# Ledger of designs, part 111: peptides against a protein of PDB entry 2AZE

Target 1, 148 residues: chain A of PDB entry 2AZE
Amino acid sequence: AQECQNLEVERQRRLERIKQKQSQLQELILQQIAFKNLVQRNRHAEQQASRPPPPNSVIHLPFIIVNTSKKTVIDCSISNDKFEYLFNFDNTFEIHDDIEVLKRMGMACGLESGSCSAEDLKMARSLVPKALEPYVTEMAQGTVGGVF
Target 2, 101 residues: chain B of PDB entry 2AZE
Amino acid sequence: GRLEGLTQDLRQLQESEQQLDHLMNICTTQLRLLSEDTDSQRLAYVTCQDLRSIADPAEQMVMVIKAPPETQLQAVDSSENFQISLKSKQGPIDVFLCPEE

## One batch from the design tools (peptide; made by RFdiffusion4, then SolubleMPNN)

Design b1_p18_7_s1 (from b1_p18_7, 7 letters changed)
Fold by OpenDDE base, seed 2:
Structure b1_p18_7_s1 (fold): chain B 148 residues (1-148), chain C 101 residues (1-101), chain A 18 residues (1-18)
Amino acid sequence: as target 1 above (148 residues)
Amino acid sequence: as target 2 above (101 residues)
Amino acid sequence: SKTYVFTVESLPSKLVLS
């Protein structure tokens, strides 16, 4: 019946919305873990060193990384007020946001790829509220995707 | 019947979405707390050593860009054009270089 | 706008991380 068809369409719409939210939640969880882990790492490091690092030796979030071969020629145009930048490269480049950097640093404990050791998973779980722990576990197992 | 089954499915999906929303709210709250905590923000940094894990400064030029929120970034990476455009609305953009070690 | 060849030498106003 048409009524059933309408409900099936609605069902599919809801499923897709849930899927999108699941993806968003996973990313948010990864960000949370990465940030907290980074802060924890740095706090410990500063405690061990008994001082903070020199100001010009660190980059505070947020940031973006651009890398290219040292052989790449870069032409840079900067507005007087530094509101606008234009970079022209003669070869390919890569862009990485701070979250990607943190992930590659292992700050997300390998959870982003579902490649967590037991210790990694333990760390990840410890960095989220209790309510999120089951979801972290599912992410680590690669079993996220079902409906709650 | 079919109608009853679909109705039940929709109810279950609604409950699932509500649970998902709840988890997202929890997570968003945690992120907000991090952003509002001065000490956490002070400690939210990476080092040059960290950046080397992304690209080795011995082989790559590593540029760090710090821009205000809502800054537009346009990137073109093709055989015909390799370009990055940055346009800020809220303030100046800062660019730094990671030295080779 | 001002144009540079993007190097540490050409952009002294830019910070080089220590």
Scores: peptide ipSAE 0.028, ipTM 0.869, DockQ to the pose 0.036
Fold by OpenDDE base, seed 4:
Structure b1_p18_7_s1 (fold): chain B 148 residues (1-148), chain C 101 residues (1-101), chain A 18 residues (1-18)
Amino acid sequence: as target 1 above (148 residues)
Amino acid sequence: as target 2 above (101 residues)
Amino acid sequence: SKTYVFTVESLPSKLVLS
């Protein structure tokens, strides 16, 4: 019947929306864990050193990373006010945002790839509110995707 | 019947989405709190050593871009064109290189 | 070896990729 068909369409739409939100939530959780873990690491490091790092030795978030072979020739054009940059490369390059950097640093505890140890998982859980812990567990197990 | 089954499915999906929305709200709140905490922002940094996890400066040129909010980055990476364009509306853009350790 | 200078300025928002 037409009514059943309409409900099936709605069902599919809702499933797709939920899937999208699941992906968004996973990313948000990873960001939260990564940020908190980074802050914690740096706080501890500064305490151990009894001083902050040299001002010109650190990069504060947010930032973007661009990497390419050292053999790549780069031409850079900069406006006088430094509001505009144009880079031309003679070969391929990679762009990474700060979150990706944090993930590769292990700040997300390997949760992003499901490669977290028991200790990593414990750390990850400790960096999120209690309500998010079950979802973190699912992420670690690679079982995200079902209904709540 | 079919209608009853579909109706029940939709109710279950609604409950699932509500739970999901709740979790997302919690998470976004936490991120906002981090952004508003001056101490956290002060400690939210990486070093050149950290950047080696992305690419080894011995083999790769590692460039760092810092720009004001709403700065736009356009990248083209094809066999015919390799280009990055940056346009800021709020202030100057800073570009740095990560030295080899 | 050559040493590069980083900025210590913290920004509130990320860049936007087009």
Scores: peptide ipSAE 0.021, ipTM 0.859, DockQ to the pose 0.045
Fold by OpenDDE base, seed 1:
Structure b1_p18_7_s1 (fold): chain B 148 residues (1-148), chain C 101 residues (1-101), chain A 18 residues (1-18)
Amino acid sequence: as target 1 above (148 residues)
Amino acid sequence: as target 2 above (101 residues)
Amino acid sequence: SKTYVFTVESLPSKLVLS
């Protein structure tokens, strides 16, 4: 019946929405873990060094990274007020946001790629509220996606 | 019947989504707390050593860009054109270079 | 605006991380 068809459409819509939210939640969890882990690392490092790093030796979030071959020729046009930049490359470049950088640094404990050791998982769990721990476990196991 | 089954499915999905929303709220709250914590923000940084793990300055030019919120970034990466355009409306854009080891 | 051939040396107002 038409009523059943309508409900089936709605069911599929909700399933897709849930799937999207699951993806968003996973990303948020990874961000949280990465940020907290980074802060923890740096706090420990500064304690060991008994001082903060020199101001020009670090880059605070947020940022983006652009990298290209050292052989790439880059033309840079900058406005007088530095409000506008134009970079022209003669070859391909890569852009990475800060979250991706943190992930590649291992700040997300390998959770993003399912390469989470027992120690990594322990760390990851310790960096989220209790309510999120089960989800972190599911992420590590690759079992996220079921109806809950 | 099928109608009753679908109705039940929708109720279950609603409950699932509510649980998911709750978890998301918890997570976003934590992120906001981090963003509002002065000490955390002070410690939220990477070093050149960290950046070298992404792209080695010995092989790659590594440029870091810090721009005000809402800065427009347009990138074209094709055989026809390789270009990055940045346009800020709230302040100057800062560029940092990671030196070679 | 100013145009530069982008190098470490030619980047205006650059900050080289220490």
Scores: peptide ipSAE 0.028, ipTM 0.873, DockQ to the pose 0.037
Fold by OpenDDE base, seed 5:
Structure b1_p18_7_s1 (fold): chain B 148 residues (1-148), chain C 101 residues (1-101), chain A 18 residues (1-18)
Amino acid sequence: as target 1 above (148 residues)
Amino acid sequence: as target 2 above (101 residues)
Amino acid sequence: SKTYVFTVESLPSKLVLS
């Protein structure tokens, strides 16, 4: 009885760890798809234009976005060496990391929300190694969460 | 028996976790390859047009922050306080504004 | 309050592209 209880504790520990790793893997897959898709899009666009975009017109990863109403008053304090910034707003703001921006751009093909069309899923699969394709399919179907 | 069943379950879970670890290793390898490819890094960018799809500069101020690794960002967003603090340890922080359409 | 730390855990893009 005690031995069984010990094994049940271990079982629960492993189940929780697997759940955590599943979430981590899903995020890694989404990042991979988003990055590769972004690079592919830009490569194609530059080929079409026969030149790269002007340097001041693009923002390279990594970055963080902060947005607020244009009516929001912002006070900014900057250290002389630019190591420290302090922004004070008189209204609410939003913060988005670059991965979230890419997802909202559709670079993850809607896989993050389970909103993949057939073509979206095809694109997503094409941007990962063969070994990851079955998992991408599971993500699209919303069937991730079980045990292999 | 119950003991045998639990033992078998643990073996199956171990195998499942090993498979996950393997897939994660494959994925991290791909990400590393992207980091080591200079052409991919050159092409890893968004435009102001892309950012406008997130927040319209006609209605929203869109600020871009580029900071060194290990930079700390602290944000307070409440009815009484609205503040963002940035502290870098490795170098200067750059802040840009996305122009209006 | 919300705290963001530019680490590999919270911002993988820093690891990949920096």
Scores: peptide ipSAE 0.029, ipTM 0.871, DockQ to the pose 0.155; fails the geometry check

Design b1_p18_7_s2 (from b1_p18_7, 9 letters changed)
Fold by OpenDDE base, seed 1:
Structure b1_p18_7_s2 (fold): chain B 148 residues (1-148), chain C 101 residues (1-101), chain A 18 residues (1-18)
Amino acid sequence: as target 1 above (148 residues)
Amino acid sequence: as target 2 above (101 residues)
Amino acid sequence: SKTYVFSVETLPSRLVLK
């Protein structure tokens, strides 16, 4: 009985770990798709323009975004060496990393929110190695929950 | 019996986890390849137009932060105070606004 | 308050919660 109890605990532990890894894998897939899609977009855009964008007109990854109402008053103190920043806001703000920005830009093809059209799914599949295509399909269908 | 069944379950779960690990390794490998590809990194950018598409500066101020790895960000967002603290140990932090057009 | 660390590692998030 005790042995079975121990194994039950271990079973639950492994199930939870697998669940976490599934979530992590999904996020990694989304990142891969988003990054590759972004690169593809920009490559095409630069080809169409026949030149790269001005250096100061683009923001290279990685970055984070802080957004707040334009009416928000922000006080900023910066150390002399710019190693330290302190921002004080008089209202709420939001923080987003670059991955979140890419998702909102649609770079993950809507796969993250279940809004993946047939064309989006085709694009998503084309941006991952063959071994990951089945998982991308499962993500689009919302059927990833199973343990294989 | 019950013991044998549980043992079998654990073996199957181990195999499943190994498969997940394999897929994750494939993903991380691809991401690493992207990070090592100079052309990909050159093209890994967004524009202010992109940022405006997700956060309209007409209503929202968009501040961009580029910081070295391991930079610490401390955020307080409550009715009592709204604060962001950045502390870098590896180099200067760049902060700039995405202008309205 | 929440404290994050900027990460360039392959992780689900670039902002790693400490």
Scores: peptide ipSAE 0.399, ipTM 0.908, DockQ to the pose 0.227
Fold by OpenDDE base, seed 3:
Structure b1_p18_7_s2 (fold): chain B 148 residues (1-148), chain C 101 residues (1-101), chain A 18 residues (1-18)
Amino acid sequence: as target 1 above (148 residues)
Amino acid sequence: as target 2 above (101 residues)
Amino acid sequence: SKTYVFSVETLPSRLVLK
């Protein structure tokens, strides 16, 4: 009885670890798709324009964005060496990393919500190695974890 | 019996985890290759138009932060305090508005 | 309050909760 209880505890521990790794894998896949799709988009755009965009018109990864109402008053303190910043707002703000920005741009093909169009799914599959394609399909269908 | 069943379940879970680890390794390898590809990094950018699609500049101000790795960001967002603190140890932090704003 | 760290463990860079 005690041995069975010990194994039950271990079982639950492993299930939780697997769940965490599933989440991590999904995020990694989304990052890969989003990044490759972004690069592909920009490559095509530059080819069409026959030139790269002006240097001050683009923001290279990595970056973070903070957005708030234009009416928000912001006080900023900066150290002399620019190693420290302090921003005080009089209203709420939002913080988004570049991954989230790419997702909202559609660079992850809507895979993050599991509601891809047929074309989006095709694109997503084309941007990952063959070994990851089945998992991409599961993500699109909302059936991740079916193998486990 | 129950013991044998649990033992078998644990073996199956171990195999499942190993499969996940393998897939994760494939994915991280791909990401590493992208990080090492100069052309990919050159093309890894968004435009101000992209940011406008995320946060409408007609209503929102968008501030961009570029900071070295391991930079600490502390955020307080409550009715009593709205604050962001940035502290880096590896170099200067760059903060700017989207040039087209 | 929440504290994050700029991470380059994955691409693209992400905020990691400390």
Scores: peptide ipSAE 0.393, ipTM 0.908, DockQ to the pose 0.219
Fold by OpenDDE base, seed 5:
Structure b1_p18_7_s2 (fold): chain B 148 residues (1-148), chain C 101 residues (1-101), chain A 18 residues (1-18)
Amino acid sequence: as target 1 above (148 residues)
Amino acid sequence: as target 2 above (101 residues)
Amino acid sequence: SKTYVFSVETLPSRLVLK
C-alpha cells in the first residue's frame, strides 16, 4: 500500500543519515587517536631530549600546508593587515590540512586505511574511551557499516 | 505483514541512530577536553622533519599556513590558472616555510 | 574553483568545503 511505500522512503532516509553519521564518527575517532598519539610521541621525545625543541622548529596545530614543485614560480600579494593573501602559481599545487598530515605520519595507526597491525590496534584502542573501543575494532576489521 | 515489519525496522533504526549520537558525543567531548588541556596543546605540534617525511623539501616547496577560524580559502587548480586566495575575518594570517628549506 | 573554510569545530575536516 501507499503507507508501506511512505515508510520505505523514510527507512531509506534514516539509513542514509546513519551512514553519514558513521562516516563522521569514524573521522572523529581518527582525529582523537591522531591527536593523542601525537601528544604522546612529543612528550616522550622531549623527555628523552631533556628539553623542548626550538620554538621556530615546530608547527603547532591547527595549520594547513601547501606543497608544489620547487621549480614552481609563486607570486604573493599580501594586504597591509595580513588579512588577505593571494598566491599565483605557474603550475599545480596540493593542499592538505593538519589531520591529513597526521594520518600520513602514521599518527592514526593505519586505522584510516585498514592497515592496522596488532600493535597498531592496541595503540589505537588505548587512546580512546572504553565506549569507543568496539567501534575502533570494527574499523580495523572493515566491518563498520551494518546496522547495530 | 510488510507494514508491521517496516514499522519495526524504523524503531530499530531510531535506536541505532541514538547509539551513534551517543558515541559521537563521547568522541566530541574527548576532542574538546584535548583542546582545553594546556599541556596537550603545548605538545600538539609537528616538526619540519615530520613535514619532510610526507613532502620532501628537496623536491617540493612546503608552505605552512596558520589562519584564524572562519578564514576562507579559495583554490583554483586548472590547466589555465593556479591560485590560492586567503581571506580572514578574525585576524592576521601567518604564512611561512620551515627553516631547513 | 574550490572554496574552503578553516574550522576549529569538531568536524571530519578542518578544511570544510563550501
Scores: peptide ipSAE 0.399, ipTM 0.908, DockQ to the pose 0.234
Fold by OpenDDE base, seed 4:
Structure b1_p18_7_s2 (fold): chain B 148 residues (1-148), chain C 101 residues (1-101), chain A 18 residues (1-18)
Amino acid sequence: as target 1 above (148 residues)
Amino acid sequence: as target 2 above (101 residues)
Amino acid sequence: SKTYVFSVETLPSRLVLK
């Protein structure tokens, strides 16, 4: 009985670890799709324009953004070597990394929210190696919670 | 028996985890390949228009931060304090606004 | 208060909560 109890505890431990890795894998897949989709979009756009965008008009990855109300007063202190910054706001702010920005742009094809149209799913599948396609399908269906 | 059943379950879970690890390795490999491809690096950008689409400058100001890896960001967002602290270990931090703003 | 670390190698996100 004690041995069985020990194994049941171990089973639960492994299930939790698997759950965590599933989340990590999903994020990796979303990043891959988002990056490739972004690159593809920009390549097409530059080809159509027959030129790259102005250098100062684009932000290369990686980056983060901070947004706040236009009415927010921001005080900034910067070290001499620019290694340290301190921002003080008089109101709330939001922080988003580049991946979140890409998701909001639709670069992950709505897969992040399980809101994939047939066309979105087709695009998502085309942007991952064949071995990952089944998992992408499961993500779109919301069935990733299952164990292989 | 019960013991044998649990043992079998654990073996199956181990196999599932190994499959996950394999898929994760595939993903990380793909991401690495993207990071090593010069053309992909050149094309891995967003525009200020993209940022405006997610944070309307009519209502929000958008500050962009470019920082080296391992930079630490400390954020306080409470009724008493609204603060962001950045500390880099590998180089200077660049902060700017979109030119169109 | 939240502390993050900029990372391109770690999971689950590039801005990792410490």
Scores: peptide ipSAE 0.396, ipTM 0.907, DockQ to the pose 0.236

Design b1_p18_7_s3 (from b1_p18_7, 9 letters changed)
Fold by OpenDDE base, seed 3:
Structure b1_p18_7_s3 (fold): chain B 148 residues (1-148), chain C 101 residues (1-101), chain A 18 residues (1-18)
Amino acid sequence: as target 1 above (148 residues)
Amino acid sequence: as target 2 above (101 residues)
Amino acid sequence: PKTYVFTVENLPSRLVLK
């Protein structure tokens, strides 16, 4: 009885770990798709323009953005060497990394919400290795989460 | 019996986890390849137009932070305090607004 | 307060809780 109980505890532990890894895998897939799609978009755009964009007009990854109301008062203190920054706001703010920005730009093809169009899904599949295509399909259908 | 059933379940879960690990390895490999490709990194950028598309510049101010790896970011967002502190150990931090903003 | 470490090595998040 005690042995079975111990194994049941272990089973639950493994199930939770698998769930965590599934979440991590989904995020990795989204990142891969988003990055490749971004690169593809920019390559095409530069080819059409026959030149790269002006240096000061683009922001290379990695980066973080902070957004707040334009009415928000921000006090900023910076060390002389720019190693330290302190921002004080009089209202709420949001922080997003570049990955989140790419998702909001649609670079992950809407796969993050499982609301891909047929064309979005086609694009998403084309940006991952063959072994990942079934998982992409499951993500698009919202059917990820089964135990193999 | 019950013991045999649980043992079998654990074996199946192990196989499932191994499959996940394999797929994750494929993903991380692809991401590493992207990071190692100079041309890809050159093209890994967003524009200010992109940022404007996700954050209405009429209503929102967007601040961009470019920081070295291992930079510490501390955020306090409460009714009494709204604060962000940045501390880098590897170099200067660059903070700016999009020029079009 | 929430403290993060900005990383390029750690996946899947760029911001890792300290």
Scores: peptide ipSAE 0.374, ipTM 0.914, DockQ to the pose 0.228
Fold by OpenDDE base, seed 4:
Structure b1_p18_7_s3 (fold): chain B 148 residues (1-148), chain C 101 residues (1-101), chain A 18 residues (1-18)
Amino acid sequence: as target 1 above (148 residues)
Amino acid sequence: as target 2 above (101 residues)
Amino acid sequence: PKTYVFTVENLPSRLVLK
């Protein structure tokens, strides 16, 4: 009885660890898809334009953004060497990293929300190695969490 | 029996975790390949238009922060204080506004 | 207050909470 209880505790521990790794894998997949899709988009756009965009018109990864109401007053102090910044806002703000930005741009094909269209799913699958395609399908179906 | 069943379950879970690790390794490898590809990195960018599509400058101001790895960001967002502090140890931080269209 | 560290290899975000 005690032995079984110990094994059940271990089982639960492993299940939770697996769940955590599943989440990590999902994010890795989303990042891969988003990055590849972004690169593909930009490559195509540059080819069509027959030129790259102006250097100062693009933001290369990595980056983060801070957004707040246009009415928000922001005070900024910066060190002489630009190693330190301090921003004071008079209202709330949001911070997003580049990965989240790419997701919101649709670069992850809506896979992040599990609401992919057929075309989105096709695109997503095309941007991952074959071994990852089944998991992409599971993500799209919202069935992630199954035991392999 | 119960013991045998639990033992079997644990073995299956171990196999599942190994499969996850394998898939994660594949993903990590792919991401490394992207990071090592000069052309991919050159093309890994967004535009101000992209950012405007996420946060309309008509309603929101968008600030872009490019910071070296290991930069520390402290954010306070409460009714009492709204603050962001950045501290880099590896180089200067670049901050700029996304222009309104 | 939330403190983050910018990373390139950490999941799930570039902003790793410390």
Scores: peptide ipSAE 0.296, ipTM 0.908, DockQ to the pose 0.244
Fold by OpenDDE base, seed 2:
Parts: structure tokens; sequence; C-alpha cells
Structure b1_p18_7_s3 (fold): chain B 148 residues (1-148), chain C 101 residues (1-101), chain A 18 residues (1-18)
């Protein structure tokens, strides 16, 4: 009985670890898809325009954004070497990393929310190695974890 | 018996985890390849229009922060205090607004 | 207050809770 109990505890530990890794893998896949899709989009756009966009009109990864109401008053203090910033807001704000921005742009093909069309799924599959395609399919269907 | 069953389950979970690790390695490898590809990095950008698509400048102000790795970001978002503190140890931090705004 | 570490290499998030 004690031995069985120990193994059951171990089983739960392993299951939890697997669950965590599954979450990590899903995020990694989304990042890969989003990034590759972004690069592809921009490559095509630049080819169509026959020129790159103006340097000051683009923001290269990595970055984060802070958004707040246009009416929010922001006080900013910056160190001389620009190593330190302090922002004080008079209202709430939101922080998003570039990955989330890409997702909201649709670069992850709606896979993050299981809201991908057939075309979106096709695109998503095309942006990952063959070994990951089944997992992408499961993500789209919301059936991740069936094999683990 | 139950013991044998649990033992078998653990072995199966181990195999599943190994498969998962393999998939993760594939994925991380792909990401590394992209990060090391100069052409991909050149094309790894968003536009102000992209940002406008997710945050309407008519109502929202969008501030962009480009910070070096390991930059510390402290955020306080409460009814009493709204603050963001950035501290970098590896280089200067760049903060700006989209020109179209 | 929440403290994050902004990382480029750390996945899955750029902002890792400290």
Amino acid sequence: as target 1 above (148 residues)
Amino acid sequence: as target 2 above (101 residues)
Amino acid sequence: PKTYVFTVENLPSRLVLK
C-alpha cells in the first residue's frame, strides 16, 4: 500500500510536469507560427512595394508595449544613461509583449484561441516542421493532450 | 496488480514525456534558427499600423519599449498607484511613441 | 506590485515574473 501510494504521488508529479510542458510547447508553437508568418508577410509586402518601409515606421522585435487611455497623464523620469525609467500614470495601463501583439495581429492564425479557419489551419501547418503538424491540428481542435 | 499497473503507467508517462521533450526540442531549434537568421531578423518587425489595429490611437496611447535582455520591469496597477519602473543593467532603454500617433 | 524580467531568450514569455 505504501509503495503504491508513493508511485501514485510520483504519477501525479509526472502528470503535472507533462501538463506544464504541454503548455510550454503550445506557446512555443504559437511563437514559431507567429514569427514565421510575420516574416513572410513583411517579405511579401516589401517585394510588392519593391522597397523596405521607412526605418522610423517599423518596430523590430523584441519589444513590449504599454497602452493606456489617451487621456491618461504620464510623468516620466529618465536616468542620464537611460538605464532607468520611471513612469507614473494617473490611471490604469496595460502591458503586452511583442508575442501577444503578434497574436492579436492574427499572426498565430487564430490557433491560440481555437478560432482558425481551414485556411488559417493550413497556414499554421505550413509554418511548422512536419513533426509538429499533428500537434497543431490538435491545438486547432482543442484536443491537445490525448497522446500524453 | 495495482502496483504493476502503476509501474506501467509511470513507464508510459515517461515515454510520453520523452516524446514531448523531443517535440519541444524541435520547436526551440526552429526558433533559434529564426533568431540567428539575419534575413528573418531584418523582417521581424511590426508597423505602427499594426499597433493601431490592436490599440485604437483615437482612444489609446501606445508606448513602445525596447529594452535589453534581463531588464527589470516593475508594474504597479492599483486604484491608488499606477507606476512602471524599468531598470536595465545591460544597456540603455528606448521608449517612444509611434510616429503616426 | 508585479516585477518582471524582460528576456529575449526566455520562453514562452518575454515578461517573466520575478
Scores: peptide ipSAE 0.316, ipTM 0.909, DockQ to the pose 0.243
Fold by OpenDDE base, seed 5:
Structure b1_p18_7_s3 (fold): chain B 148 residues (1-148), chain C 101 residues (1-101), chain A 18 residues (1-18)
Amino acid sequence: as target 1 above (148 residues)
Amino acid sequence: as target 2 above (101 residues)
Amino acid sequence: PKTYVFTVENLPSRLVLK
């Protein structure tokens, strides 16, 4: 009886670890798709324009953004070496990293919400190695981890 | 019996975890390849138009922060205090706005 | 206050909560 109880505890521990790894894998897949899709989009756009965009018009990864109302007053203090910044706002703000920006741009093909069209799913599958395609399909269907 | 069933479950879970580890390794390798490809890194950018699509400068200002790894960011967002503090250890921080703003 | 560390390798985001 005690042995079975110990194994049940171990079983639960392993299930939780697997669940954590599943979420990590999903995020890795989303990042891979988003980055490759972004590169593909930009390559095509530059080919169509026959030149790269102006340097001041693009932001290379990695980055984060802070957005707030245009009416928000911001005071900024910067150290001489630019190692330290202090921003004071008179109203609320939002912070987003580049990964979230790419997702909101649709670069992850809606896979992050499990709302992929047929075309979105096709694109997503084309941007991952063959071994990852079944998992992409499961993510789109919301069936990841269903066998556990 | 129950003991045999649990033992079998643990073996199956071990196999499942190994499969996940394998898939994660594949995915990590792909991301590394992207980071090592000069052309991909050159093309790994968003435009001001992209940022406008998620935060319209007509209504919102968008501040872009490029910081070295391990930069510390402290954010306070409450009715009595709205503040962001950045502290880098590896180099200077760059902050800018899109020209369309 | 919320304190984050900006990273390039950690998941799920660039901003890892301390």
Scores: peptide ipSAE 0.345, ipTM 0.913, DockQ to the pose 0.255

